Peptides against a protein of PDB entry 4AID. Designs and how they scored, part 135

Target 1, 242 residues: chain A of PDB entry 4AID
Amino acid sequence: FDIKRKTIEWGGKTLVLETGRIARQADGAVLATMGETVVLATAVFAKSQKPGQDFFPLTVNYQEKTFAAGKIPGGFFKREGRPSEKETLVSRLIDRPIRPLFVKGFKNEVQVVVTVLQHDLENDPDILGMVAASAALCLSGAPFMGPIGAARVGWVDGAYVLNPTLDEMKESKMDLVVAGTADAVMMVESEIQELSEEIVLGGVNFAHQQMQAVIDAIIDLAEHAAKEPFAFEPEDTDAIKA

## One batch from the design tools (peptide; made by RFdiffusion4, then SolubleMPNN)

Design b2_p21_7_s2 (from b2_p21_7, 11 letters changed)
Fold by OpenDDE base, seed 5:
Structure b2_p21_7_s2 (fold): chain B 242 residues (1-242), chain A 21 residues (1-21)
Amino acid sequence: as target 1 above (242 residues)
Amino acid sequence: MELEEHRRRVREYFARVAAYN
């Protein structure tokens, strides 16, 4: 097994990105750990376009499996069934920033699956899932123009807090989720309690600054473990609009 | 943005990151 691992300190927590041990049948697979929260992201893409495919068929599925439910707040033993509201929301949070980063004209089917394997009751697996999905795509060889980073920002006692714990979030006046590239913010999702626009914008900037270390970590992992880039050239009609 | 220019920027970014590690 050629196991590659990147470890960084991030917001006072250890982030670990690992590949090569699990889900080797995927195009990309990353095991991401923050504290004792563990997620597996897999990326799979079709090597050909379906005849008549007119849109980019990206599917993102975030799932909290029953085996992790013993540590997931409100995690009932989910029998195989319809995604929960959380799973649906987090799937969209992952989809939103990654979808626009695929090369224009690429219409091969792409499936990203993020599975929560463990939850520590402190670190929410959503941010970790976004990071892991980004990393898995960067490793896959898909024409993905990532990585993205992600961060949650809280506002506690008049200060920004990077990836607040679930307990710190109870006291937070802000739940700000940001995803972006090294160069740009791609997505903002926020719930805010009576904060100025200045504080919120400062939170976005703080998130974008803090996620650079994650972007760098994904890049370092990809340098050592990425598959050869898939040979894709967009048709001339799609290239002119990029 | 052309895929080639992106690949260039990614490689340059990777090279920068590798130089900081």
Scores: peptide ipSAE 0.027, ipTM 0.586, DockQ to the pose 0.065
Fold by OpenDDE base, seed 3:
Structure b2_p21_7_s2 (fold): chain B 242 residues (1-242), chain A 21 residues (1-21)
Amino acid sequence: as target 1 above (242 residues)
Amino acid sequence: MELEEHRRRVREYFARVAAYN
């Protein structure tokens, strides 16, 4: 087994990105760990476009499996067969920042699956799932112009907190999720209690600064484990507008 | 990042990895 691992300290926690142990049949697969929260991201893409495909067919599925339910809050009551509200929301949080980063004109099917394997009741698997999905796509050889990083920012005792625990979030006046590339913010989602626009904008900047270490970690992992890039040439779409 | 710059970085990377194996 050729196992590659990147480990960084991130917001006072150890982030581990691992590939090569499991899901080797996927184009990209990453096991990501923060604290004792563990997620598996897999990326699979079709090697050809379907006849008559007019749009980019990206599907993102975040799943909290029943075997992880012993650590996942409310995991004992999961209905079989339909995603929960949380699973639907987190699937969208992962989709939003990655969808624009595919090469224009790429219309092959792409499936990203993020599975929560363990929860520590402190570290939310959503941020970890975003990071893992980004890493899996970078390893896959798909024409994805990532990586993205992601971060949650809290506001506790008059300071920014990177990836607050579920307990720290109860005291936080801000739940700010940011995703971006090295150069740009791609997505912001926020719930804010009585904070100035200046504090919120400062939180976005703080998130973008703090996610650089994650972006660099994904690059370093890809620099040891990425597949050969898929031979894709975008069709000259400018010839259809003339 | 442009597709050409991405392809350049990946080629340079695979060349470095091949030199260490």
Scores: peptide ipSAE 0.028, ipTM 0.621, DockQ to the pose 0.061
Fold by OpenDDE base, seed 2:
Structure b2_p21_7_s2 (fold): chain B 242 residues (1-242), chain A 21 residues (1-21)
Amino acid sequence: as target 1 above (242 residues)
Amino acid sequence: MELEEHRRRVREYFARVAAYN
């Protein structure tokens, strides 16, 4: 097994990104750990476009598996088949920032699967899942202009908190999820309680600054473990407007 | 890591991805 690992300290927690142990049949696969929360992200892409494909067929599937349910709050055994509301929402949170970063004209099927393997009841697997999905895509060789970073920002006792624990979030006046590249914010999702626009905007800036360490960690992992980029020539869509 | 080194690595990554597209 050629196992590559990147470890960083991030918001007072250890983030580990690992590849080469699990899901070797995927184009990219990353095991991400923060605290005792563990997710597996896999990226798979088709090496050809389907005839008549007119849209970009990206599918993102976030899953909290029942074998992790001994540590997942509120998990009644979901019968195999329909995603939870949480799984649906987190799948969208991952999809939103990554979708616009694929090269224009790429219409090969892409599947991103994020599986929660363990939950510590402190570190939410959603942010970890976003980071892991970004890393898996960067390792895959897909024409993905990532990485993205992601961060949750709380507002606790008059200060920003990076990736608050589930207990710290009970005292937080803000639940702000941000995703972005090194250069740009790609997505913001926010729930706020009686906070000024200035504090919220400051939270977006704080998130974007703090995620740079994650972006760098993904790049460092990719330098050592990424597949060769898939050779893709976009059809000259400018020739269809003539 | 310094901000300049981070910016360099980001640019190098994007340049590598873009060279195959």
Scores: peptide ipSAE 0.059, ipTM 0.627, DockQ to the pose 0.203
Fold by OpenDDE base, seed 1:
Structure b2_p21_7_s2 (fold): chain B 242 residues (1-242), chain A 21 residues (1-21)
Amino acid sequence: as target 1 above (242 residues)
Amino acid sequence: MELEEHRRRVREYFARVAAYN
């Protein structure tokens, strides 16, 4: 087993990104840990396009498995086979920032699966899942122009808080999830309690600044563990229209 | 890490991914 690990301090918590032990059959696989919350992200992509494929077939699936349900709030009633509202929302949060970062014309099937393995009841697995999915794609060799970073920003006692705990979030006037590249914000999702636009924009900027350490950690992991980039020649559809 | 070194590493990563495309 060639296990590669990157560890950083991020918002007063240890973030660990690990590859090489689990899900080695995937194109990319990352075990991500923050506190005692643990997620596995896997990326798999088809090596050919289906005949007549006219759109980019990306599927993102975030799931909280029954074996983690003893630590996941509301996990006791998950019927096998239907995603919860949270699982649907987080799948979308991961999909939104990564979808536009694939090379134009790439229409091979891509599947990203994020599985919550453990929850500590402090660190929400959604941000960790976004980071892990980004890392898994960067390791896969897929034509993904990432990494993305992600961060949650709270507003507690008149200050920005990076990745507030679930308990700190009860006192927060803002739940701001941001994802982006080194150069750009790609996605913002927010729930806000009577805050000014200035505070919200400041929160986006704070998130984008704080996620740079995560982007660097993913690049460092990829430098040591990424597969060779998949050779993809986009069909020159512009040459067929000329 | 200085912002310029971070930006360099990101650009180099993108260039590597794009060089096969």
Scores: peptide ipSAE 0.054, ipTM 0.619, DockQ to the pose 0.199

Design b2_p21_7_s3 (from b2_p21_7, 11 letters changed)
Fold by OpenDDE base, seed 4:
Structure b2_p21_7_s3 (fold): chain B 242 residues (1-242), chain A 21 residues (1-21)
Amino acid sequence: as target 1 above (242 residues)
Amino acid sequence: MELEEHKERVREYLERVAAYN
């Protein structure tokens, strides 16, 4: 078993990114841990395009499995097969920043699956899932121009808090989720209570700065563990619109 | 990249996001 692991301190918590232990059938697979919250991200891509494929077929699926439900707040036994509101939201949070980072003209099917394996009731799996999905894509060999980082920012007692706990979030005047590359912010989602635009902008900047350590950790993991890049040549017709 | 250039890119991004909401 060629297990590769990257560990960093991130917002006063240990972030662990691991590959090579599980889900070896995927193109990329990352086990990510923060506190006692654990997620598995897998990335799989088709090695050919379907005949007549006219759009990029990316599917992102975030799932909170029932075996983790004893540790997941609000884990109602939903009817088999329909995602929760949270699962739908987090799937979109992961999809939004990654979709534009695939090479133009790549129309092979891509499936990203993020599965919550454990929840500690402190660290929300959504940010961890975004990070894990980014890492899994970077390891896969897919023509993905990542990594992305992600961060949640709170505003508690007049200060920014990186990835606030669920308890700290009850006192937070801001729920700000940011995702981006090293160079650019790709997605912002925010719920804000009576804060100035200056504080919000500062929060986005803070998030983007703090996610650089995660981006660097994904790069370091990929340098050691990534598969060979998939040989993809975009069709000449799509290259002219870059 | 200076902190000010980063702040400006963030501002430009948020202005674009606000125009689509």
Scores: peptide ipSAE 0.023, ipTM 0.453, DockQ to the pose 0.031; fails the geometry check
Fold by OpenDDE base, seed 2:
Structure b2_p21_7_s3 (fold): chain B 242 residues (1-242), chain A 21 residues (1-21)
Amino acid sequence: as target 1 above (242 residues)
Amino acid sequence: MELEEHKERVREYLERVAAYN
């Protein structure tokens, strides 16, 4: 196996991005680890457009598998087949920032699957899943104008905290999830308790600054492990506005 | 990127997101 690995220190934790060991049938596959939380992201895209396809068919599925459920607090055994509220929410959190980054006119089917393999009960797999999905897309050769980074920001004891633990989040006055490119914020989701707009905006800035190390790590991994870019010529959609 | 430029981009983003919800 040609295994490529990138390791960085991020918010006082070790982030590991690995490719080449698992899910080799995917266009891109990344095993991401933070603490003892482990996720697998896979990206697959169709090499042709379906006849009559009029929209971009992106599907994002975040899944928390049952072998992690012995460590997941409050997990009612979902009957096989329906996502939880959490899985639905996290799937949307991943979808929102990546969807606009595909090349305009690309209407081939794209499937992103993020699977939680292990949960340490400290590090939430949602942020890790966003990072892993971004990395998997960048490795895939799909016409994706990423990477995105992602970060959670808390406000604990009058300071910003990058990717607070589940225990630190109990004391946090802010749950702020941000995703973005090197140049732009692409998504913000926030739950705020009695904080000024200035602190919230500062939190988004903090998140965007802190995610640059992750973006750089994904780029470095892609330079060593990305597939050849899929040859896609966007139809000159400027000709349809004439 | 200066903090003020970032605050402005975030504000513009939040305004766009609020217009789509």
Scores: peptide ipSAE 0.020, ipTM 0.410, DockQ to the pose 0.030
Fold by OpenDDE base, seed 3:
Structure b2_p21_7_s3 (fold): chain B 242 residues (1-242), chain A 21 residues (1-21)
Amino acid sequence: as target 1 above (242 residues)
Amino acid sequence: MELEEHKERVREYLERVAAYN
């Protein structure tokens, strides 16, 4: 097994990105770990467009499987078959920043699946899932203009906190999720309690600065483990407007 | 990329996001 691994220190925690052990049938697959939270991201894309495909068919599916339920808060048997509210929200959080980064005119089916394998009750798997999905896409050879990084920022005791624990978040006046490329912020989602716009703007800036280490880690992993880029030439859509 | 240019891009982004919410 040719296992490639990248390890970084990130916000006082160890982030591990691993490929080559699991899900080899996917175009890209990444096992990501932070603390004892573990997620598997897989990316699969069709090698041709379906006839009459008018839109980009990206599907993102985040799942918190019951096998991880020994440590997942609210470990009730979630009924098989429908995503929970959390799973739906996190699937959207992953979708939002990645969807714009596909090459214009690419309309092949893309499926991203993020599965929570373990939860430590400290590190939320949503940020880890975003990072893992980004990495899996970068490894896949799909025409994805990533990577994205992601970060959660809290505001605790008058300071920014990178990826606060679930317990630290109870004391936080900010839940700020940011995703972006090296050069641009692509998505912000925020819940703010009585903070100035200056603090919020500073939080987005802080997040974007802190996610650079993750972006660099994904690039380093991709340099060693990415598949050859899929040969895709966008059809000159400018010829259809004439 | 200068920190000031980064801050400006972040500000412009948040202004756009706030206009959609």
Scores: peptide ipSAE 0.017, ipTM 0.389, DockQ to the pose 0.031; fails the geometry check
Fold by OpenDDE base, seed 5:
Structure b2_p21_7_s3 (fold): chain B 242 residues (1-242), chain A 21 residues (1-21)
Amino acid sequence: as target 1 above (242 residues)
Amino acid sequence: MELEEHKERVREYLERVAAYN
């Protein structure tokens, strides 16, 4: 197996991005680890458009499977079949920043699946899942103009905290999730308790700055492990509305 | 990108998101 790995220190934790060991049937696959939380992201895309396809068919599915249930807070045996509220939410959190980064006119089916393999009870797999999904897409050869980075920002004891632990989040006045490219913020979700707009904006800026190390790590991984870009040229009719 | 320009784009984004929630 040609295994490629990138390791960085990020917010006082070790982030590992690995490819080439698992899910080799996918167009892109990344095993991401932060602390002892582990996720697998896979990206698969169709090599042709379906006849009559009029929209971009992107599906993102985040799953906290029963194998990790012994370490997931509130992880009662999920009945097979329906995503939890958390799984639905995180699937949308991953979808939102990546969807606009596909080349206009690309209407081939894209499936991103993020599976939580392990949870350490400190590091939430949502941010890690966003990072892993971004990396998997960058490796896939799909016409994805990423990477995205992601970060959670807390406000604890009058300071920003990058990717607070679940325990630190109990004391946090802010749950701010940011995703973006090197150049732009693509998504913000926030729950805020009595904080000024200045602190919140500062938190978004802090997140965007801190995620650059992740973006750079994904780029470095992609330079060494990405598939050849899928040859896609948008039809002229889609170019005129840019 | 200057920090001020970034902050302004973030503000504009947050205002748009707040209008949809």
Scores: peptide ipSAE 0.017, ipTM 0.420, DockQ to the pose 0.029

Design b2_p21_7_s4 (from b2_p21_7, 9 letters changed)
Fold by OpenDDE base, seed 4:
Structure b2_p21_7_s4 (fold): chain B 242 residues (1-242), chain A 21 residues (1-21)
Amino acid sequence: as target 1 above (242 residues)
Amino acid sequence: MELEERKKRVREYFERLKAYN
């Protein structure tokens, strides 16, 4: 087993990105840990396009397995097969920033699966799932223009808080989720209580600054563990503008 | 494959992908 691991301090917590232990049959696979919350992201992509494929077939599936859900408050009897509201929302949160980062003309099937393996009841697995999915794609060799970082920002006692705990979030006037590349913000989702636009914009900037350490950690992991890039030539879109 | 050659190829790949955006 050639296990590669990157560890960083991030928002006063240890973030661990690990590959090579589990899901070796995937194109990319990353275990991400923050506190005692653990997620597995896997990325798989088809090596050919289906005949007549006219759209990019990306599927993102975030799932909270029952062994992790036994600690998650409100883990009602999920009938096997229907995602919860949370799983549906988080699947979209992961999908939104990654979908536009595939090379134009790439229409091979891509499947990203994020599985919550453990939940500590402090660190929400959604942000960790976004980071893990980004890392898994960067390791896969797929034509993905990542990495993305992600961060949650709270506003507690008149200050920004990076990835607030579930308890700190009860006191937060902001739930701001940001995802982006090194160079750009790709997605913002926010729930805000009586805050100025200036504070919210400052929160987006704070998130984008704080996610750089995660982006750098994913790049460092990819430098050590990524598969060879898939041989894909984008459609010459410049030839259509000529 | 030397680690530095791998790092270089990964960087070149990400930079090349960014140039298509």
Scores: peptide ipSAE 0.190, ipTM 0.765, DockQ to the pose 0.663; fails the geometry check
Fold by OpenDDE base, seed 1:
Structure b2_p21_7_s4 (fold): chain B 242 residues (1-242), chain A 21 residues (1-21)
Amino acid sequence: as target 1 above (242 residues)
Amino acid sequence: MELEERKKRVREYFERLKAYN
């Protein structure tokens, strides 16, 4: 096994990104850990386009499996068959920032699957899942203009808190999820309790600054573990403007 | 493949992808 691991301190917690042990049949696979929360992200892409494919066929699935049910709130009641509200929401949180980062004209099928393996009841798997999905795509060789980072920002006792715990979030006046590249914010999702626009915008900037360490960690992992880039040339869309 | 050659190709790939946006 050629196991590669990157470890950083992030928001007072240890973030670990690992590849090479699990899901070796995927194009990219990352085991991500923060505290005792553990997720597996896999990225798989088709090596050819289907005939008559008119749109980019990206599917993102976040799931909390039954084997983790004893370690995930509400996991004991998950009958096989329908995504929970949380699984649907987190699948969208992952999809939104990554979808626009594929090279224009790439219409090969892409599947991203994020599986929660363990939950510590402190660190939410959603942010970790976004980071892991980004890392798995960067390792895959797909024409993905990542990495993305992600962060949750709380507002507790008149200050920004990076990736607040589930208990700290009960006292937070803000649940702000941000995803972005090194250069740009790609997605904002927020639930806010009577805060000024200035505080919210400051939270977006804080998130974008704090996610740079994660972006750098994904790049470092990719330098050591990424597959050969897929040979894709985008259609010359400048020739269609003539 | 040397580690430095791999790092170079990864960097060049990401820079090439940025040039397509």
Scores: peptide ipSAE 0.175, ipTM 0.741, DockQ to the pose 0.741; fails the geometry check
Fold by OpenDDE base, seed 3:
Structure b2_p21_7_s4 (fold): chain B 242 residues (1-242), chain A 21 residues (1-21)
Amino acid sequence: as target 1 above (242 residues)
Amino acid sequence: MELEERKKRVREYFERLKAYN
């Protein structure tokens, strides 16, 4: 097995990004670990566009499989076949920052699947899933202008906390999820309890600063493990407006 | 493929993609 691994210390936790052990049939596949929470992200893209395809067909599916559900808070017997509210929300959370980062005119089908394999009851799989999805896309050869990083920021005891545990989040006055590239914030999702706009803006900046280490880790992994870039030439759509 | 050539192509790819946005 040609296994490539990147390990970083991130917010006082070990983040591991691994490729080459599982899901080798995918264009990109990353096993991501933080604490004892483990996710598998896979990216698959079609090598041709469907005739008459008018929109970019990106599908993002976050899934908490039943074998992991015994270790997931609130994981009572999901009936096979419908995503939970959490799975739907996290799928959108991953979709939002990655969708605008595909090259304009790319209309090949792209499927990103994030599967929670293990949950430690401390580290939420959503942030880890965002990071893993970004890494899987960067490894895939798809025309994706990533990586994105992601971070959750809490406000606990008058300080910013990077990726608070589920227990620390109970004491947090902020649940701020940020995703971005090295150069830009792409998405903010926030639940805030009686905090100033200054603290929230500071939280966005803190998140964007802290995610740089993750972005660099994904780039380093891609330098060692990425597939050859897919030969895609963007359609010069500006030539049709003359 | 030499590791340095791979790193170069990955960097060039990301820089090229950034130039389209």
Scores: peptide ipSAE 0.158, ipTM 0.743, DockQ to the pose 0.685
Fold by OpenDDE base, seed 2:
Structure b2_p21_7_s4 (fold): chain B 242 residues (1-242), chain A 21 residues (1-21)
Amino acid sequence: as target 1 above (242 residues)
Amino acid sequence: MELEERKKRVREYFERLKAYN
């Protein structure tokens, strides 16, 4: 197996991004680990557009496996094959920042699947899933203008906390999820308890600063393990405005 | 990227988000 691994220290935790061991049939596949939380992201894209395809057919599915359900709060409802409320929400959190980063005119089917393999009850798999999905897309050869990074920011004891634990989040006055590229914030989702706009804005800035190490780690992994870019010529949409 | 340029882009993004809420 040609296994490539990138390891960084991130917010006082070890983040590991690994490719080449699992899901080798995907266009991109990344096993991401933070603490004892483990996710597998896979990216698959069609090599042709369907006839008459008028929209970009991106599907993002976040799922928590039944074998992890003994450690995942709310895991009891997985018997019906329907996504939980959490799985639906996290699928949207992953979709929102990645969807606008595909090259305009690309209408081939893209499927991103993020699977929680293990949960440590400290590190939420949502942020890890966003990072893993970004990495899997960057490795795939799809026309994706990533990577994105992601971060959760808490406000605990009058300070910003990067990726607070589930226990630290109980004391947090802010649940701020940010995703972005090296150059831009792409998505903000926030729940805030009586904090000033200045603190919230500072939290978005803090998140965007802290995610740069993750973006750089994805780039480094891609330099060693990415597939050749899929040959796609964007439609010159500037020529239609003339 | 300078810290101030990043802060500016973050502010502009946050202002846009407020306009959609």
Scores: peptide ipSAE 0.016, ipTM 0.435, DockQ to the pose 0.033

